# Designs tried in a protein design run: peptides against a protein of PDB entry 5EIB. Part 135

Target 1, 366 residues: chain A of PDB entry 5EIB
Amino acid sequence: VDLEPGTMDSVRSGPFGQIFRPDNFVFGQSGAGNNWAKGHYTEGAELVDSVLDVVRKESESCDCLQGFQLTHSLGGGTGSGMGTLLISKIREEYPDRIMNTFSVMPSPKVSDTVVEPYNATLSVHQLVENTDETYCIDNEALYDICFRTLKLTTPTYGDLNHLVSATMSGVTTCLRFPGQLNADLRKLAVNMVPFPRLHFFMPGFAPLTSRGSQQYRALTVPELTQQMFDSKNMMAACDPRHGRYLTVAAIFRGRMSMKEVDEQMLNVQNKNSSYFVEWIPNNVKTAVCDIPPRGLKMSATFIGNSTAIQELFKRISEQFTAMFRRKAFLHWYTGEGMDEMEFTEAESNMNDLVSEYQQYQDATAD
Target 2, 366 residues: chain A of PDB entry 5EIB as posed
Amino acid sequence: VDLEPGTMDSVRSGPFGQIFRPDNFVFGQSGAGNNWAKGHYTEGAELVDSVLDVVRKESESCDCLQGFQLTHSLGGGTGSGMGTLLISKIREEYPDRIMNTFSVMPSPKVSDTVVEPYNATLSVHQLVENTDETYSIDNEALYDICFRTLKLTTPTYGDLNHLVSATMSGVTTCLRFPGQLNADLRKLAVNMVPFPRLHFFMPGFAPLTSRGSQQYRALTVPELTQQMFDSKNMMAACDPRHGRYLTVAAIFRGRMSMKEVDEQMLNVQNKNSSYFVEWIPNNVKTAVCDIPPRGLKMSATFIGNSTAIQELFKRISEQFTAMFRRKAFLHWYTGEGMDEMEFTEAESNMNDLVSEYQQYQDATAD

## One batch from the design tools (peptide; made by RFdiffusion4, then SolubleMPNN)

Design b2_p16_7_s2 (from b2_p16_7, 8 letters changed)
Fold by OpenDDE base, seed 3:
Structure b2_p16_7_s2 (fold): chain B 366 residues (1-366), chain A 16 residues (1-16)
Amino acid sequence: as target 1 above (366 residues)
Amino acid sequence: IDPNKGIFIELYDAPP
């Protein structure tokens, strides 16, 4: 789905374009112009019914619909505004189904769009209420991984998208292969989300290796385990060491010893015990899939529900507040039918979310 | 794909 036709042409011309039914390409004629309000109230609202008709049709073709996965950007007007409108409408129609999102967080290191803090804040407000699971993919973290870890001097959107794709493939492994831990979206939510509002995940992937060092790096279970828990491998721009894990899932892929995986996972938990909440027993789940990803012998994907994710929301909130105090660009949103109160409500809800994460970070076992 | 553009929706059916 896009408000611009050009994105659809790129997907259709891609190597997988033929996998999608032509009727499942819904696009508008007018872009959102990086404005959440255009995506949510005007241009997006005109297109939403057409998208919902497709969603209904595809849902009726499912034997046992588990839920929905939406991938979108929170910086752009379409992904943020129309994306959250779709999430809301799908949630209203399918309240018993899981809503999962891969939400790309904006960064001034990657984009020059000045209104991204508005779009992100307004989107987070919707995601808190209408999603069950949200993978936070931070463009800042992706850029830093590309630059520092992968040794790419000038990271491209292609390089960032490669990391996103690897992560998405990793976290969905258990959903695609039967008999695994978290084999359905609901089981994943039950294991990962101890409190309904605290459903924002920090994903990570291993191995992350520069092209120059690939030949020298052994892919071992200990190395994968160490890397997936390394703060430098997190695809959300927060440091796990500044918070505590509520829950963790680790998904290994490739031919490896289950015993070795269990031993290494126990070792990493013991070494990092101060970074876990003590009042959630057995809060680390491990899955192993014998099928490696394409081009790798072994991989590991990390999913962390950490109170450190508040750093991401604080960053967005600070940027939002700085703009909103000046009423910068606000007329572009109010002109599309938004009330200034919606900005204040979104800011308040995000600050409440930060406070909730902090509360659980500071909670001790009685 | 510009990560700032487009929305992808996937439906998950139960494995058979």
Scores: peptide ipSAE 0.299, ipTM 0.806, DockQ to the pose 0.830
Fold by OpenDDE base, seed 4:
Structure b2_p16_7_s2 (fold): chain B 366 residues (1-366), chain A 16 residues (1-16)
Amino acid sequence: as target 1 above (366 residues)
Amino acid sequence: IDPNKGIFIELYDAPP
């Protein structure tokens, strides 16, 4: 789905364009102009019913629909505005199904779009209420990985997209291969989300290796385990050491000893015990899939529900507040039918979410 | 795929 036709043409002409049904391509003509309000109330609202018709048709073809997965950017007007509109409408129509998202968080290191903090804040407000699980893929973290770890002097969108694709492939492993931990979206939610509003995940991937070092790096279970818990391997720009893990899932891929995985996972938990809450028993889950990712002998994917994710929301809130205090660019949103109160409500709800994470970070066992 | 452009929706069916 896009409000611009050009992206759809690129997908159709791409190597995988034939995988998608032609009727499942829904596109507009006007675009959102990086404006959440255009995506949510005007151009996106005109297109949403056509998308919902396709969703209904595809849902009817399912034998047992478990839920939806939406991938979108929170910086752009289409992904943020129209994406959250779609989430809301799908949630209204399918209240008993799981809503999962891959939400790409904006960063001024990656994009010069000045209104991204507005789009992100307005989107997070919707995601708090209308999703069951949200993977936070932070452009800040992706940029930092590309620059610091991959040693790319000028990270490109192609470089960032490669990390996104690796992460998405990793976290969906258990859904795609039978007999794995969290084999369905509901089981994942039950294991990962102890409190309804605290459903934002920091994903991580290992190995992350620069092109120059790939040939010389041994991939071992201990190294994967260590890297997976390293803040430098997180796809959200948060330091887990500044918070506590509520829940963790680790997904290993490739031919390896389950015993060795269990030993290394126990060791890393014991070494990092101060960074876990003590009042959630068995809060680390491990899965092993014998099928490696393409081009790797083995990998590890991390899913963390950590109170440290508040750092991501604080960053967005600070950027939002800096512009909103001056009412900068606000007329572009109000001109599309938004009220200034919606900005204040969105800011308030995101700040409440930060406060909730902090509360559980400071909580002790009774 | 530019993650900053477009929206992808996937439906998950229960495995048979």
Scores: peptide ipSAE 0.299, ipTM 0.806, DockQ to the pose 0.888
Fold by OpenDDE base, seed 1:
Structure b2_p16_7_s2 (fold): chain B 366 residues (1-366), chain A 16 residues (1-16)
Amino acid sequence: as target 1 above (366 residues)
Amino acid sequence: IDPNKGIFIELYDAPP
C-alpha cells in the first residue's frame, strides 16, 4: 500500500514482485508529502476503504486468522499517517485479532525530513493504543550497525533494509515453523507483554559480520548468544544497560544442541542479571528452529522488552518539543483538518509511556 | 527503511 504509485512499481518490478497478487497492490496518486495529516485524514482516508476491502478478502481466505502484521515507517506521511489509520480501522473490525507492527523510527542520520518528529510522535500515540506488539526498528541503530559493525563507509537504504529483512525473518521464525515457542502471535504477546501499553520491542540479530571478516568467523552458539545480547547489535538506538528487561525472547536457527543453547542462555542471563527485572519470573524465553536462514549456518534473533526503549521515545519527544514550541510547519497539519490539541495529546501520551517505562525500571520486588 | 516506502500488511493464519 502506498499513496504514491512509484513504490508499487518498484515492488512489482523487483525479484519478488510475482509473489504478490496484482489485486493486493493498493496505491494513490497524490502522495502524503511526508505529512501525517495527509496520510491520516485526507489522502490516506480516501484510500483506506480500498485497502480494507483487500484485507477482508484475504482474511476470508484464512482458515484460522490469528492476526495482522503491518510494516511501516513513522517518518513518512504514508507509513505514519495512513499506516496508523489502517491499524485503527483493522483493530475496529478485528478486535479479537493480534495487531503486530514493524515500525521504522526516523533518524536525522538517515533522513533530512524536518517533520519526522511530528509524524513519529503522532504515530506513537496511535501505536500505544491500537497495537499489541510493536518491533521498533530504528534507522539510527541500523546506520550505526552498518557503519561500525559491517564497516560500510556509506550505508545505503539497501544495506539498512537488509538488516530489517534479516530481523523480520528472525522474529517471525516461530510463526512460520511448527513446534516452536511463540508459535502464534497471541502466545508471543502473552510472553513478551506483561503490561498492555509496554509492547514496544527492541530487536537484535546475530551474526552481524563485515564482509571482510565473514570468511574467518566461526559461528558458534556462545558467539551468537554474546552478540545477540550486545548493545551494538540492537536494531533500536537504545542501550539495554541503561534500563531493565521486562521480558526477552531468543530465537536460534540452524542445527545446534538445545543443551548448549540452554547453557549459553543461562550464562548470559547470569552475566547480565542486573539488566533484568527480578519481579517477573521466567521472563526469558528461548526457541530453536532447525532450519537456518538462507546463506547462514546458524543465527540468533533477539526480542527485548526493555525499559531502555524510553531513550528512543525521549529522543523523538525532544525533537518534537523543539519544533512544536516554534509552531514550525504546524500549518501543514492544521490545514489538513488537524487540531493543535492532537499534537499536545500525542506528546502527553508519549511522555506518559516514558514515565511508565521508568516506573517499572525503578520498581523493586517489594 | 526509506521513510517514503509504502505499507506492507501480512496476515497470519494458523501455525503450520
Scores: peptide ipSAE 0.306, ipTM 0.802, DockQ to the pose 0.715
Fold by OpenDDE base, seed 5:
Structure b2_p16_7_s2 (fold): chain B 366 residues (1-366), chain A 16 residues (1-16)
Amino acid sequence: as target 1 above (366 residues)
Amino acid sequence: IDPNKGIFIELYDAPP
């Protein structure tokens, strides 16, 4: 789905264009111009019914629909505005189905779009209410991984999207292969989300290795385990050492010893015990899939529900507040039919979310 | 992800 036809043409002409049904391409004629309000209330609203018709048709073809997964960017007008509109409308029509998202967070290091803090804040407000699970993929973290870890001098969107794809493949492993932990979306939500509003995850992936070092790296279970818990491998720009894990899932792929995995997972928990809440028993889940990812002998994917995610929301909130106090570019949004009250409500809800994470970070076992 | 790129929606059916 896009408000611009050019994106659909790019997907169709791409190496995987033939995988998609032609009728499942829904596109507009005019883009959102990086404006959330255009995506949500005007141009996006004109297209939403056509998307919902496709969603209904595909849903009817399912034997047992579990839920939906949406991938979008919170920086642009289409991904943020129309994406959250679609989430809302799908939630209204399918209230008993899981809504899962991969939400790409904007960063000033990656984009010069000045209104990204508005688009992100308005989107987070919708995601808090209308999603069951949200994987936070931060363009800042991706950039830092590309530059510092992968030793790329000038990271491109292609480089960032490679990390996103690896992460998405990792976290969806259990959904794609039978007999795994969290084999369905609902079970994942039950295991990962102890409190309904606290459903924002920090994904991580291992191995992350520079091209120059790939030949010399032995992939071992201990190395994967250590790397996936390293703050430098988080796809969200948060330091887990500044918070506490509510829940964790680790998904190993490849041929390995379950015993060795369990031993290493226990060791890493014990070494990092101060970074876990003590009042949620058995809050670390481990899965092993014998099927490695393409081009690797083994991998590990990390999913963390951590109170450290508040660092991401604080960053966005600070940027939002600095712009909103000046009423900077606000007329672009109000001109599309938005009220200023929606901005203040979105800001308030995001600040409440930060406060909730902090409360559970500071909570002790009675 | 490029902020100028579209939205992808996937449906999850029952596990095989």
Scores: peptide ipSAE 0.308, ipTM 0.804, DockQ to the pose 0.731

Design b2_p16_7_s3 (from b2_p16_7, 6 letters changed)
Fold by OpenDDE base, seed 1:
Structure b2_p16_7_s3 (fold): chain B 366 residues (1-366), chain A 16 residues (1-16)
Amino acid sequence: as target 1 above (366 residues)
Amino acid sequence: INPWQGIHIELYDAPP
C-alpha cells in the first residue's frame, strides 16, 4: 500500500514482485508529502476503504486468522498517517485479532525530513492504543550498526533494509515454523507484554559481521548469545543498560544443542541480572528452530521489552517539542483538518508512556 | 521490503 504509485511500480518490477498478488497492490495518485495529516485524514482516508476490502478478502481466505502484521515508517506521511489509520480501522473490524507492527523510527542521521518528529509522535499516540506488539526499528540504530559494526563507510537504504529483513525474519521464525515457543501471535503477546501499553520492543540480531570478517568468524552458541545481548546489536537506539528488561525472547536458528542454548541463556541472564526486573518470574523465553536463515549456519534474534526504550521516545519528544514550540510547519497539518490539540494530546500520551516505563524501571519487589 | 516506502500488511494464519 502506498499513496505514491511509483513505489508500487518499484515493488512490482523488483525481484520479488511476482510473489505478490496484483490485486493486493493498493496505491493512490497523490502522495502524503511527508504529512501525517494527509495520510490520516485526507489522501489516506480516501484510500483506506480499498485497502480494507483487500484485507477482508485475504482474511476470508484464512483458515484460522491469528492477526495482522503491518510494516511502516513513522517518519513518512503514508506510513505514519495512513498506516495508523489502517491499524485503527483493522482493529475496529477485528477486535479479537492481534495487531503486530514493525515500526521504523525516524532519525536525523538517515533523513533530513524536518516534520518527522510530528509524524512519529502522532503515530506513537496511535500505536500505544491500537497495537498489541510493536517492534521498534530505529533508523539511527540501523545506521550505527552499518557504520560501526558492518564497517560500511556510507550505509545505503539497501544496507539498512538488509538488517530489517534479517530481524523481521528472525522474530517471525516461531510463527512460521511449527513446534516453537511463541508459535502464535497471542502467545507472543502474553509472554512479552506484561502491561498492555508497554508493548514496544527492541529487536536485535546476531551475527552482525562485516563482509571482510565473515569468512574468519566461527559461529558458536556462546558467541551468538553474547552478541544478541550486546547493546551494539540492538535495532532500537537505546542502551539496555540504562533500563531494565521486563521480558525477553531469544530465537535461535540452526542446528545446535538445546542444552547448550539453555546453559548460555542462563549464563547471560546471570551476568546481566541487574538489567532485568526481579519481580517478573520467568521473563526470559528461548526458542530454537533447526532451520537456519539463508546464508547463515546459525543465528539468534532478540526481542526485548525494556524500560530503556524510553530513550527512543524521549529523543522523539525532544525533537517534537522543539518544533511545536515554534509552530514550525503546523499549518501543513491544520490545513488538513487537524487541531493543535491533537498534537498536545499525542505529546502528552507519549510522555505518559515514558513515565510508565520509568515507573516500572524503578519498581522493586515488595 | 522497503520499510520507508508505503505500508506492507501481512496476515498470520494458524498452521493446520
Scores: peptide ipSAE 0.338, ipTM 0.810, DockQ to the pose 0.944
Fold by OpenDDE base, seed 3:
Structure b2_p16_7_s3 (fold): chain B 366 residues (1-366), chain A 16 residues (1-16)
Amino acid sequence: as target 1 above (366 residues)
Amino acid sequence: INPWQGIHIELYDAPP
């Protein structure tokens, strides 16, 4: 789905374009112009019914619909505005189904779109209320991984997308291969989300290795485990050492010893015990899939529900507040039918979310 | 997948 036709043509002409049914390509003509309000109230609102018709049709074709996964950007007007509109509408129509998102967080390091803080804040407000699971993919983290870890001097969107794709493939492994831990979206939510509003995940992937070092690096379970818990490998721009893990899932792929995985996972938990809450029992889940990802002998994907994710929201909030105090660009949003109160409500809800994470970070087993 | 452009929706069916 896009408000711009050019994106759909690119997908259709791409190597995977034939995987999608032609009728499942829904696109507008005008775009959202990086304005959340255009995506949510005007241009996106005109298109939403057409998307919902496709969603209904595909839902009827499912034998047992578990839920939905939406991938979108929170910086752009389409992904943020129309994306959250779709999430809301799908939630209304399918309240008993899981809503999962991969939400790409904007960063000034990657994009110069001035209104991204507005789009992100307004989107987070919707995601707090209408999603069950949100994987936070931070453009800043992706850029930093590409530059610092992968040693890419000039990271491209292609490089960032590769990380996103690897992460998405990793976290969905259990859903795609029967008999694994978290084999359905609901079980994943139950295991990962101890508190309904605290459903924002820090994903990570291992191995992350520069091309120059790949040939010299042996992929081992200990190395994957260590790297997966490394703050530098997080796809969200927050340091897990500044918070506490509420829950963790680790998904290993490839031929490896389950015993070795269990031993290494226990070791890393013990080593990092100060970074876990002690009052959630069995808060680390591990899955092993014998099928490696393409081009790798083995991998590990990390899903962390950490109170450190508040750093991401604080960053957005600070940027939002700085703009909103100046009433910068507000007329672009209000002109599309938004009320200024919606900004204040979104800001408030995001700040409440930060406070909730902090509360659970400070909580002790009394 | 361009996560910065457009919206992708996937439906998850239960494994058989």
Scores: peptide ipSAE 0.331, ipTM 0.810, DockQ to the pose 0.925
Fold by OpenDDE base, seed 4:
Structure b2_p16_7_s3 (fold): chain B 366 residues (1-366), chain A 16 residues (1-16)
Amino acid sequence: as target 1 above (366 residues)
Amino acid sequence: INPWQGIHIELYDAPP
């Protein structure tokens, strides 16, 4: 789905364009112009019914619909505004189904779009209420990985997209291969989400290796385990050491010893015990899939529900507040039928979420 | 997947 036809043409002409049914391409004639309000109230609202018709048709073809997965950017007007509108409408129509999202968080390091903090804040407000599981793919983290870890002097969208694809492939491994831990969306939610509003995940991937060093590293289970818990391998720009893990899932891929994985996972938990809450028993889950990712002998994917995710929301909130205090660019949103009160409500709800994470970070078993 | 533009929706069916 896109409000701009050019994106659909790129997907259709791409190597995977034939995988999608032609009728499942829904596109508008006018883009959202990086404006959440255009995506949510005007241009997106005109297209939403056409998308819902396709969703209904595909849902009727399912034998046992578990839920929905939506991938979108929170910086752009289409992904943020129309994406959250779709989430709301799908939730309304399918209240008993799981809503899972891959939500790409904006960064000033990646985009020069000034209004991204507005789009992100307005989107997070919707995601708090209308999703069950949200993977936070932070462009800040992706850029930093590309620049610092991968040694790319000028990270491109292609470089960032590669990391996103690797992460998405990793976290969906258990859903795609039978007999694994978290084999369905609901089981994942039950294991990962102890409190309904605290459903924002910090994904991580290992190995992250520069092109120049890939040829020389033998990947081992200990190395994967250590890298997976390293803050530098997180796809959200948060330091897990500044918070506590509520829940963790680790997904190993490739031919390896389950015993060795369990030993290394126990070792990393013991070493980092201060960064886990003690009042959630057995809060680390491990899965091993014998099928490696393409081009790798083995990998590890991390899913963390950490109170450190508040750092991401604080960053967005600070950027939002700096603009909103000056009422900068608000006329572009209000001109599309949005109320200024929605900005204040969104800011308030995001700050409440930060406070909730902090409360559970400070909670003790006593 | 282009995370910058568009929206992708996937439906999860239960494995048979």
Scores: peptide ipSAE 0.336, ipTM 0.809, DockQ to the pose 0.940
Fold by OpenDDE base, seed 5:
Structure b2_p16_7_s3 (fold): chain B 366 residues (1-366), chain A 16 residues (1-16)
Amino acid sequence: as target 1 above (366 residues)
Amino acid sequence: INPWQGIHIELYDAPP
């Protein structure tokens, strides 16, 4: 789905364009212009019914619909505005189904879109209320991984997208292959979300290896485990050492010893015990899928529900506040039918979320 | 999938 036709043409003409049904391409003629309000109230609102018709049709073809997965950017007007509109509408129509998102967080290091803090804040406000699970993919973290870890001198969107794709493939492994931990979206939510509002995850992927080092790297379970828990491998720009894990899932792929995985997972938990809450029992889950990802002998994917995610929201909030105090560009949003009150409500809700994470970070077992 | 361009929606049916 896009508000711009050119994007859909690029997808259709791309190497994987044939994997999508032609009828499942929904596009507008006028883009959101990086404005959340255009995506949510005007241009996106004109297109949303067409998308919902496709969603309904596909839902009817399911034998047992579990839920929905939406991938979008919170910086752009289409992904943020129309994306959250779609989430709201789908949630309204399918209230008993799981809503899962991969939400790409904006960063000044990657995009020059000045209004990204508004789009992100307005989106987070919607995601807090209308999603069951949100994987936070931070453009800043992706850029830093590409530059520092992968040793890419000039990271491209292709490089960033590769990381996103690897992560998405990793976290959905258990949903795609039988007999795994978190075999359905609901079980994942139950295992990962102890409190309904605290459903924002930091994903991570291993191995992350530079091209120059790839040929020399032995892929071992200990190395995967160590790298997976490394702050430098987090796809969200948060240091897990500044918070506490509420819950963790680790998904290993490839032929490996379950015993070795369990031993290494126990070792890493013990080593990092100060970074876990003590009052949530059995808060680390591990799965092993024998099917490796394409081009790798083995991999590990990390899903962390950590109170450190508040660093991401604080960053966005600070940027938002700096713009909103100046009333910068507000007329672009109010001109689309928004009230300034919605900005204040969104800011307040995000600050409340930060406070909630901090509360649980400071909580002790009574 | 380019998460910076547009919106992608996937439906999950019953686990295999």
Scores: peptide ipSAE 0.330, ipTM 0.805, DockQ to the pose 0.903

